# Ledger of designs, part 115: peptides against a protein of PDB entry 5EG6

Target 1, 151 residues: chain A of PDB entry 5EG6
Amino acid sequence: RLRSQTVSTRYLHVEGGNFHASSQQWGAFYIHLLDDDESEGEEFTVRDGYIHYGQTVKLVCSVTGMALPRLIIRKVDKQTALLDADDPVSQLHKCAFYLKDTERMYLCLSQERIIQFQATPCPKEQNKEMINDGASWTIISTDKAEYTFYE

## One batch from the design tools (peptide; made by RFdiffusion4, then SolubleMPNN)

Design b1_p29_4_s2 (from b1_p29_4, 15 letters changed)
Fold by OpenDDE base, seed 3:
Structure b1_p29_4_s2 (fold): chain B 151 residues (1-151), chain A 29 residues (1-29)
Amino acid sequence: as target 1 above (151 residues)
Amino acid sequence: MKRKLVVKNTLYDIKDILGHVLKQLSQPA
């Protein structure tokens, strides 16, 4: 048996004007809840309240103000993204970030890079898409803008 | 591997980098 990856922790981070995955630093991102029919753009209306799985969100770097495209936050079960989950987002659950209006493309970690990963449909489960571990994220809340650590 | 995203739900002035992000994320898995 050959191990497929090294166990480590990485954080979505903005450095030098680019999104990357850092094992030494993390920054805080603002998450904005959007209407489902909100178009892509630098200006948008924000909804208040709890964010639920299946809803459209914007992730904005608290330091630079740089924003990712519109995402749909989805609940993860093992290595599958759930397409019909609609309960409130929980820090206790893994999540995936679907790039809205794409063909099953998800925000994915590949070593130190952030890439798009195309999920595979589940033939026997129409409400699920298969993702890899790199597309599975953990969310935590903080008031800190950035934090540095070493492993 | 464990990946963390630290988030806060609040309003903020933003710069949308859709074009740059799409280019950066253009490499398929």
Scores: peptide ipSAE 0.174, ipTM 0.542, DockQ to the pose 0.160
Fold by OpenDDE base, seed 1:
Structure b1_p29_4_s2 (fold): chain B 151 residues (1-151), chain A 29 residues (1-29)
Amino acid sequence: as target 1 above (151 residues)
Amino acid sequence: MKRKLVVKNTLYDIKDILGHVLKQLSQPA
């Protein structure tokens, strides 16, 4: 007999100039593809093309313009972030956002807060880093999200 | 065409990143 369960979902949101995780509201974010050598700054140059895992991206709130630091979007397999995945990003798969040039820090949910979570090296698998569930995100196009939310 | 996304999650853990947030502008290539 299959037991039913309810999963709590929170959304990345910007309010009052701060990033947080809301159970009620979701923010719409632009995801911009950057060059791998793009420096951190208030302004950045956007590349064309499909976004692939392993590439550098910027998440910018469409309303406030607030942006997270440069992120590397990585594919997630269970509780691990894949370091070598380079296929196109899929909305069907969970992803992790590595804060570029950090000590394995990932964008992570902690209650209502958005924090950095330090991944640990995966034993015997150099191409993986262990993350928690809070560092595993799902990205959804706004058109699909709106359809789901307001259907 | 800009990609507009919703980012959602299900679980929790530590270190505040608010101090690293920037207000940035996008420049087209």
Scores: peptide ipSAE 0.258, ipTM 0.645, DockQ to the pose 0.054; fails the geometry check
Fold by OpenDDE base, seed 4:
Structure b1_p29_4_s2 (fold): chain B 151 residues (1-151), chain A 29 residues (1-29)
Amino acid sequence: as target 1 above (151 residues)
Amino acid sequence: MKRKLVVKNTLYDIKDILGHVLKQLSQPA
C-alpha cells in the first residue's frame, strides 16, 4: 500500500495593495538585477547580465507595479541559506530572499501573510544561516502576459 | 525583454503546473 503526503502550496501574490500568500492565485513578477550599490527606491537602475546567487534583485508585480524591498537571492541547501554561493540562479533549486540591509531577515510566508523571518546563524558553518520552510521558495519562469486592444 | 516568474512556497519540489517551458534565470535581461 502506497501513501502520499499532503503538500500545501502558496504563491506570492498582490491583492488590495498588499503582498500575500495565496493558495489559489499567483502573481507574475518581473525580476530586475540591480547593482550592489543601488539604493532603495521606487525607481532604480537595472543591470544587464545573468542573475547569480548573492546578487541584489527587485521583484515587481507585473500587474500592479507593487514592489518588494531590495532582496538578495540566495541558494538554499536543505534548511539553510548559503551566504557565499555565487553560481547562476537555477529554477531547479530552492532559493531564499534576504531583505537587504537587515539582520538576517528573509521573505517568509505565515499562513496567508508575507512576513520577515530572522534566520539563525550556524555556529559550525559560518557560510550558512538556518531558515524555516516558509522562507524557502521555488521560482518558475513564466511567459504570462496581458494585452489590451483598441479599435 | 523582462524576466517574469512565479514565486511559490512548497514543501516539496513539484513539476511546472503552469505548463511553461522552464528557462534558467541566468540569461540576458
Scores: peptide ipSAE 0.273, ipTM 0.650, DockQ to the pose 0.029; fails the geometry check
Fold by OpenDDE base, seed 5:
Structure b1_p29_4_s2 (fold): chain B 151 residues (1-151), chain A 29 residues (1-29)
Amino acid sequence: as target 1 above (151 residues)
Amino acid sequence: MKRKLVVKNTLYDIKDILGHVLKQLSQPA
């Protein structure tokens, strides 16, 4: 007997002053482009221009104003984060959010929680870090949000 | 220019066999 494969979609959401992953609610977030040398803090200077992979960004809840620490948005290739990709960010590609100034920590989904996942270096490819599916995110426009759950 | 997005994650019910370090995010405020 083989059990069913479950597929679930969760959304980044702010509740009770914390970021979490919700299957029922989704937050709308502003993604702000920062300079590479921008310091961490609630106050930051937003840089103009289109966001490219490898750049530093801030995710800010449009409702509560809650923000995650500075992130570097990286392109995902299968189960690896690309360290040197610098093309414009596309909603057609999965992305990973590296927590800036950490030891390869990435924003990761674990059930209802948002956690840090430590990526593993790729021995054969110095420009890649191995991540899991929970660390692969999809960014979409607010009018495209859709929940899916399959059992 | 404001960029309002939804950030979502779709996962399969599979076991993580990589044994990576997982911990809660330290968030501001």
Scores: peptide ipSAE 0.178, ipTM 0.571, DockQ to the pose 0.096

Design b1_p29_4_s3 (from b1_p29_4, 17 letters changed)
Fold by OpenDDE base, seed 5:
Structure b1_p29_4_s3 (fold): chain B 151 residues (1-151), chain A 29 residues (1-29)
Amino acid sequence: as target 1 above (151 residues)
Amino acid sequence: MSYKVVSKHTLYDIKDILGHVLEQLSQPA
């Protein structure tokens, strides 16, 4: 049994080509590793290897194939995103998704909606950006059979 | 290497909620 803690009790699922929220259904995304210099576009080359923090990824809906813009997956330390962490991504460890080539914009859950949240520079620590809890995400692999979620 | 991940977050229309950046850059893959 895999235990996870999330901010929302809603599950992401896809119906009719659109994203929806449900308390009973969930959806899944493919996380594709890209080269750091991969350009934004419909066509992209998936890079081989295990995903590390700081790398560029593409989130693709497993049902519709809809993809988000390129993201940089970053390690989270308390209320901060680490800018220079490069160790392998750990399941169930909090991470943040930086919208690549933006001014510190992160994917964030706020008031039951997904928004862009602008991180603020961390005083005294240039390798960190301050985020909120809504910008902290937990990754759960679909190869696990049982999930227990805590709010 | 790619991974399939389950999400337990409320998500509505990405383009409408996330504004111009995601509207233009979100795409079918």
Scores: peptide ipSAE 0.021, ipTM 0.545, DockQ to the pose 0.113; fails the geometry check
Fold by OpenDDE base, seed 4:
Structure b1_p29_4_s3 (fold): chain B 151 residues (1-151), chain A 29 residues (1-29)
Amino acid sequence: as target 1 above (151 residues)
Amino acid sequence: MSYKVVSKHTLYDIKDILGHVLEQLSQPA
């Protein structure tokens, strides 16, 4: 289970449907759990406990202290973000970061940019939004320096 | 215990990109 803590970012390459973290360089971000009613700002109250899907989080660069706007971490099922999932965030499970108070905007890796990708509503499933692969992220523990996982 | 966010970019690239995104988002609508 994921708690408010440091999250490291590592370069990953894809080969044969597998992700391999080959880079020795790690970017460290603090992921902070917030109250759902927490307002946007540089100062915020951090909650303790395990992070669940659907909760509001802040990503803060451990080096510069720069913080992204409030995000909602959502569970991913294939190419859809689940809007009503509330179970604990699981290691290695795909997740998406919804930019809070936007029109279905998600953090997305596209080419050499991190952009806001607008998800498409699922007409037949109101609890799901369609995202692309770039908007799907994976969180792994830092104790595994060389980790390969399957999509 | 810490966790890793898996990315297709290097640490430096992500840091710069996120900084740029933050700067853009900090601008008035």
Scores: peptide ipSAE 0.023, ipTM 0.570, DockQ to the pose 0.097; fails the geometry check
Fold by OpenDDE base, seed 1:
Structure b1_p29_4_s3 (fold): chain B 151 residues (1-151), chain A 29 residues (1-29)
Amino acid sequence: as target 1 above (151 residues)
Amino acid sequence: MSYKVVSKHTLYDIKDILGHVLEQLSQPA
């Protein structure tokens, strides 16, 4: 289960105020749970508790203090984001970060940058949106010294 | 307990991949 806390991201580290990406170095972020009705802004009220899929979160860089826009963390099943999943966020399970109040835009890793990827509605499944592999993320415990993907 | 957000993609020596997100999307907290 994931609570509002510090999260390390794989592809960001800061050196001398500059951002770098490395497969071996991690940047730290705070992930904060927000109310669903929390408005966008620099100031926000953080909720306590376990984060569930479908909830609104803020990612704040622990170094720079910069925060991403409000995100909805969604459960991923294969190549789809689930719109109605609400169970607690689990470790090592794939998730997606929907940019709140956008037209199906998700944070996506593409080549050398993170972009917004527009999901496609799933035919005949209103509770799902089709995403690509780059928009699928995995949250792991920092207790994991090494995590390797084989695909 | 802390967590890491990772991707299945294997990338190294990339220009501030998450930095782009911060520059493009983020606001000072």
Scores: peptide ipSAE 0.024, ipTM 0.559, DockQ to the pose 0.064; fails the geometry check
Fold by OpenDDE base, seed 2:
Structure b1_p29_4_s3 (fold): chain B 151 residues (1-151), chain A 29 residues (1-29)
Amino acid sequence: as target 1 above (151 residues)
Amino acid sequence: MSYKVVSKHTLYDIKDILGHVLEQLSQPA
């Protein structure tokens, strides 16, 4: 389970089709749980407790104190974001960050930019939206072990 | 317990990108 707290960001490098997470390369952010009806603003009320998929969160840079717009953290199944998943956020499970109140826009890492990627609806599965790998993120513990992930 | 968000790009790349994004999209917390 993931709690509203400071989150360290670990970065991977790709080698031979594998993802390698270095314990020596990381940044830090705060991930704050918000009420579903919390309005956008510079100030916001943080809720205590465990973060569940489908809930609204704020990502705050631990260095600058600046926050991204409100996001909804969603569970990822392969290359799809699940719209109705509401279980607790799982460690190492892929997630996506939907920009709240947008038309299926997700935080996406593409080349040398973080962009908003518009997900494609799944006509046959209304509870899913198709995203690319760049819009899929993983949250893991902050231990100093190095991890290797296989595609 | 603390957690990390994992990205496939290097720290250097992501740091630069995030800086730019924060300037454009973020607000003071």
Scores: peptide ipSAE 0.023, ipTM 0.548, DockQ to the pose 0.081

Design b1_p29_4_s4 (from b1_p29_4, 13 letters changed)
Fold by OpenDDE base, seed 5:
Structure b1_p29_4_s4 (fold): chain B 151 residues (1-151), chain A 29 residues (1-29)
Amino acid sequence: as target 1 above (151 residues)
Amino acid sequence: MKKKLKVENKLYDIKDILKHVLEQLSQPA
């Protein structure tokens, strides 16, 4: 496992066909890059390469094959999601997962459950949305090119 | 330079999963 600067003790994992958070267990995920125009569906075409903020991704559990709907991975600055960041995703930075084609809904850890959290627009900064800490994640690579997500 | 995240190039069949996931995430905060 890669060393990280995160202090989070909560992990995203799959259990019983659902996504849950645990302080003791975690799941490994594949992150698949999609085209921006890729439609939602049970089948999808993946791209190769390095993932950048603002791109559309699919998160798939490496064990169960369970997948989340299309997400846009966004860079996080403090308690805000950046809408226009497009640099390569860094495991050293917090990120947020916007549920694509929703009204500012983000993946959020709340009371050990994964829910959708609606971000609040920043009136003075159109390129930012206010999120909570539960919607901020850290990506940690595994030895098998799988990823564990931390709160 | 920022560390890059390499994307795993693998196809998955997520048949019959999407609906369940959406239902789970539709829970209010």
Scores: peptide ipSAE 0.023, ipTM 0.506, DockQ to the pose 0.184
Fold by OpenDDE base, seed 4:
Structure b1_p29_4_s4 (fold): chain B 151 residues (1-151), chain A 29 residues (1-29)
Amino acid sequence: as target 1 above (151 residues)
Amino acid sequence: MKKKLKVENKLYDIKDILKHVLEQLSQPA
């Protein structure tokens, strides 16, 4: 049996009021479902319900209240983001976070930093975009007690 | 208090963010 190589798991934590990448510590966040037509801003209207791929979400730090810009959560197949998947988000599947209103920009972990990575269109598949391994994320549920924060 | 994180050309690792997201997804609508 041969295992495929995967990227190291990294975590987001808050220190001194800022976001930092860490291989050891976790950051707690709230994920909020938004309407597809919700505008960008610090204030936003939260929708109720299960989150599905293709929907718009806000990530908010549980400690500082800082929020990332609007994201579209997309399903990942191998090294491609699926543009038309709409089934419920599963912890068993990899996902990608598209920066809404950008030209194919995705959240990406690269060399201990979170950057924007521009996906490449798939020539033969209009419903897919090619991403790198750093732009592929795994959602893991965890209790709040598992997180450690520094102010 | 809510503050918008300025992205610019840098982003932050949000892998741990998804952990809490799944817990919220399990809540009734």
Scores: peptide ipSAE 0.021, ipTM 0.401, DockQ to the pose 0.042; fails the geometry check
Fold by OpenDDE base, seed 2:
Structure b1_p29_4_s4 (fold): chain B 151 residues (1-151), chain A 29 residues (1-29)
Amino acid sequence: as target 1 above (151 residues)
Amino acid sequence: MKKKLKVENKLYDIKDILKHVLEQLSQPA
């Protein structure tokens, strides 16, 4: 068992080796902090530290060990993802998961499926991208034995 | 007060699922 943070991701779960979305089910995941320059791969080095918005993370199923591609966790303000927010991740606050090295693609729930949603640039706010509600996620802690909060 | 998450530095193997995961996420909105 890795020393990582176990969280429940809203409407995201793993079943049968696949990622699924459900309004009734939550998936438990480890959230792993990576270096900004960490390459994509089946193996990765988890970085020690506190997770801040803008950092690269891996979501790994706590049961199967299955992982999503590298994501950048971004702060959400209403229906926009903030590109330059770098404060510590706030539990229960909405966040967005940008698929790293994509053209504004975000992890999104749509019609009970996990898809990638392309955010739209904000014309007057370069530090924001418009996302939909499906691309807004909530992280809640699940296993107290696996996480430590710093307030 | 904001709660911070902390993770440990350790190598982790995602068990050879990268390709499959990417395929699952290939659906556009």
Scores: peptide ipSAE 0.021, ipTM 0.496, DockQ to the pose 0.198
Fold by OpenDDE base, seed 1:
Structure b1_p29_4_s4 (fold): chain B 151 residues (1-151), chain A 29 residues (1-29)
Amino acid sequence: as target 1 above (151 residues)
Amino acid sequence: MKKKLKVENKLYDIKDILKHVLEQLSQPA
């Protein structure tokens, strides 16, 4: 399980006031857990505790303090985002970042750029949305103290 | 805990960024 903490990613970094993706550059981000009813804005209240799938989070650049809009972290299963998964976030699983209050828009890496990708509904599975590989992310923590393995 | 941050509205090449972000998120604050 992932605790609200500082996280570094190899692909996401901030340059010139914009978020960029690079396989060669690393950036550090804080991931903050928010209440589900937290409104969008520059000011927000951070919750303590472990992050679960389906919860609202804020990604904040550790250097600039720049934050992405509110995101819902969702579990990924074979290019599908699970809408009803609520177990603790695990570093062993891929995840997707749904842009809250959008029409199935997810953070996606495409040609070394971060874009919004619109997921396609799964007609036969209402609890899933189809995403591409670029919308699947891996969280890696360098601090074992903030991670607990769940089987 | 209340924090004030600059919210960026422009998103592109997020996957790599998110992977990086997620890696950072998994690290202790």
Scores: peptide ipSAE 0.035, ipTM 0.476, DockQ to the pose 0.135; fails the geometry check

Design b1_p29_5_s1 (from b1_p29_5, 17 letters changed)
Fold by OpenDDE base, seed 1:
Structure b1_p29_5_s1 (fold): chain B 151 residues (1-151), chain A 29 residues (1-29)
Amino acid sequence: as target 1 above (151 residues)
Amino acid sequence: MKKKLKTDTSKGLSVEEILQKMIELQKEL
């Protein structure tokens, strides 16, 4: 189970104040749980507890303090993101990061860049969206550390 | 715990662009 803590995210790293993607590198991030009704902004309130699929999270670079927009972490099954999964996030299991309030946009690795990938509705399965391999991420939890913001 | 953070950018689409789109979508809803 994953709680608000420091994690390593496959393919994602920060260099020069920007997010970059690499098939070889891992980025260290703080993953913070938010309330579902938390508004977008530079300021947010972190919620305590274990992170479940379907919940809203903030990814913050542990080095630069840069933050991504609000994301919904979703469980991945093969080439699909599950929309209704709500069990605790499994470490080492593939997940997808849906950009909250978008038209099925997910964080995606494409040609060493971080882009939005638009998932397509899964035929005959309303609880799934089709994603590509680049939109599947692996989370490895690290030791719990207090959040440190770097300006 | 309330935190204040800076918005980052990425290759392809900047975080700011994404945020702007999100804001626009929220307004349309």
Scores: peptide ipSAE 0.051, ipTM 0.538, DockQ to the pose 0.199
Fold by OpenDDE base, seed 3:
Structure b1_p29_5_s1 (fold): chain B 151 residues (1-151), chain A 29 residues (1-29)
Amino acid sequence: as target 1 above (151 residues)
Amino acid sequence: MKKKLKTDTSKGLSVEEILQKMIELQKEL
């Protein structure tokens, strides 16, 4: 099970002091669990516990301390994001990062850049949204990053 | 626990803009 900690993701990494997007390399980030009602801001309260699909998280660069906007981590089944999955996040499963308060926008790797990709509704399956492979991520736990970041 | 991190999300920047700022910040460090 995944909790608030340092993790590595396949598509984001830091090499040679530079931020890069890659499908082949891994980078270290802090993933923090937030309350569902936590507002966007420069300061936020981290919630303790195991992260479940559907919950709000913050991704923080281990090198710079910069944080992405609030994300909802969602379970992925094939090329669809599940909207109602709420089981604990597993490192063995693919996940998607929905940009909170957007119209189905997900973090996506496209041409070695991170962009927002708009998912397509599934008319026959209201609990699913169609995403592409670039919007499917793998998260693995890693040792504490050897970087100093701003807190 | 409460954390104070460098972020421009409150300013309404896009994810792409924030990522660009991360890169710029790395150069400043």
Scores: peptide ipSAE 0.146, ipTM 0.683, DockQ to the pose 0.164; fails the geometry check
Fold by OpenDDE base, seed 5:
Order: C-alpha cells, then sequence, then structure tokens
Structure b1_p29_5_s1 (fold): chain B 151 residues (1-151), chain A 29 residues (1-29)
C-alpha cells in the first residue's frame, strides 16, 4: 500500500542539482492524497490514509516544493489504464497519472521529457484507456526528503 | 494537513512549464 509520503518515481530524478527525465533513474516526490473534491491551488488539504487507485493525488517535488497539477492515480493493465480500479495502490506495480479534468491526458515520458499523452478509448472495454509505455510509472517508498514549504 | 506551495497550476502553468520551473528553481537553490 501507499500512503501520503515521500516516494521515488521512475523517469524523473535529481542529479547535479537539476531535474532530469530518465527511464533508469529515480526522483523523489511527496505524494499527497487529496479529497476528490479538492480544488486546484497552491494550498491543499492532505487526506490521511492509504492511497487507492482512482483517488486524487498531488506530486510535490521533494527539493523545490513545487507541485504538479492534481492527478488521478490509475492502475495499469499491460498497456491500458483502468478507469474503475479502486484497490489500494501497490508499490512497484505500474500506474498511470491522469491529469484531472483533462481529455484523457496522462503524464508521459517522451524523448527525455515529461509530456501529456492523450490516451485512446478502448472501443470494446469502456473501463479502459489505451496508454503507451511512457505513461506507465513505478512508485517506491523512499526516505529522501528535502521538501521546502512555502507560505 | 494543509500544504502551501511555491508554484502550481493555480497560476495557469502547464505540466511542462511547472517541470521547467522546478528545474530552474532547483538550479537557484
Amino acid sequence: as target 1 above (151 residues)
Amino acid sequence: MKKKLKTDTSKGLSVEEILQKMIELQKEL
């Protein structure tokens, strides 16, 4: 299971004082669970508990304290994101980060950059969206934390 | 727990722009 905590994720890492995108390196982020109705903003309320697929999360850079937009963490099955999975997030299992309130946009590694990738609906499986490998992420717990808080 | 961040999409930044700003800010640290 995954809780609001510091995690490492593949494809984004800190090296030499800079962020880099890499399929081989790991970056440290705080992952924070939010309520489904939490609004986008610099201020947000972290919900306690274990993170489940389908829930809204904030990824915060452990170094700079900057945050990505609200994301919905989704379970990945092969090359598809599951839209209705709600079981606890399993570390080391592939997941996808849907950009909340977008037209099927997912965080994706492409040519050493993080971009938004638009998933394709699965015609025969309404509960799935087709993603690419670059949109599949792995999360592991880490103790690396240099979070800078701003008021 | 309430968090307040330096920069996010509340200022209308794209994911790519936020990431770029993260890089820039990190360089300044």
Scores: peptide ipSAE 0.105, ipTM 0.607, DockQ to the pose 0.165
Fold by OpenDDE base, seed 4:
Structure b1_p29_5_s1 (fold): chain B 151 residues (1-151), chain A 29 residues (1-29)
Amino acid sequence: as target 1 above (151 residues)
Amino acid sequence: MKKKLKTDTSKGLSVEEILQKMIELQKEL
């Protein structure tokens, strides 16, 4: 399980080996749990607790300290992102990263670039959005690291 | 605990540009 109390580096990569090179990875990041009402900014308050699907997270580069915009981590079932899943995040499960306050935009590995991919609504299942394999990620935990402050 | 971090979103860069920059910088270090 992932939790905000422990600072560790995470590697993110596409699970589907047939669609992308197996050696391609997003990179090493710290993952921080935020409040759902936390605004975008350089300064934010980290929440305690285990990270659950549907929660807002901040990804910070372990090397440069640069941060991505706020993301919602969502559970993936086959080719769909689940909008209402709220169980604890597991490294054994696929996940997707929704860019908060966008029109269904998800982080996606396309060829050798990280892009935004727009998910398609599921007409029959309102709690699901269709994504491609490039938008499905596997989280790999690395060795625990000391917390580093970046200004 | 409040954290202060560097971000380029306020500079008008796209998410894709920020991601690519982060990856490139990480590889160079």
Scores: peptide ipSAE 0.145, ipTM 0.658, DockQ to the pose 0.162

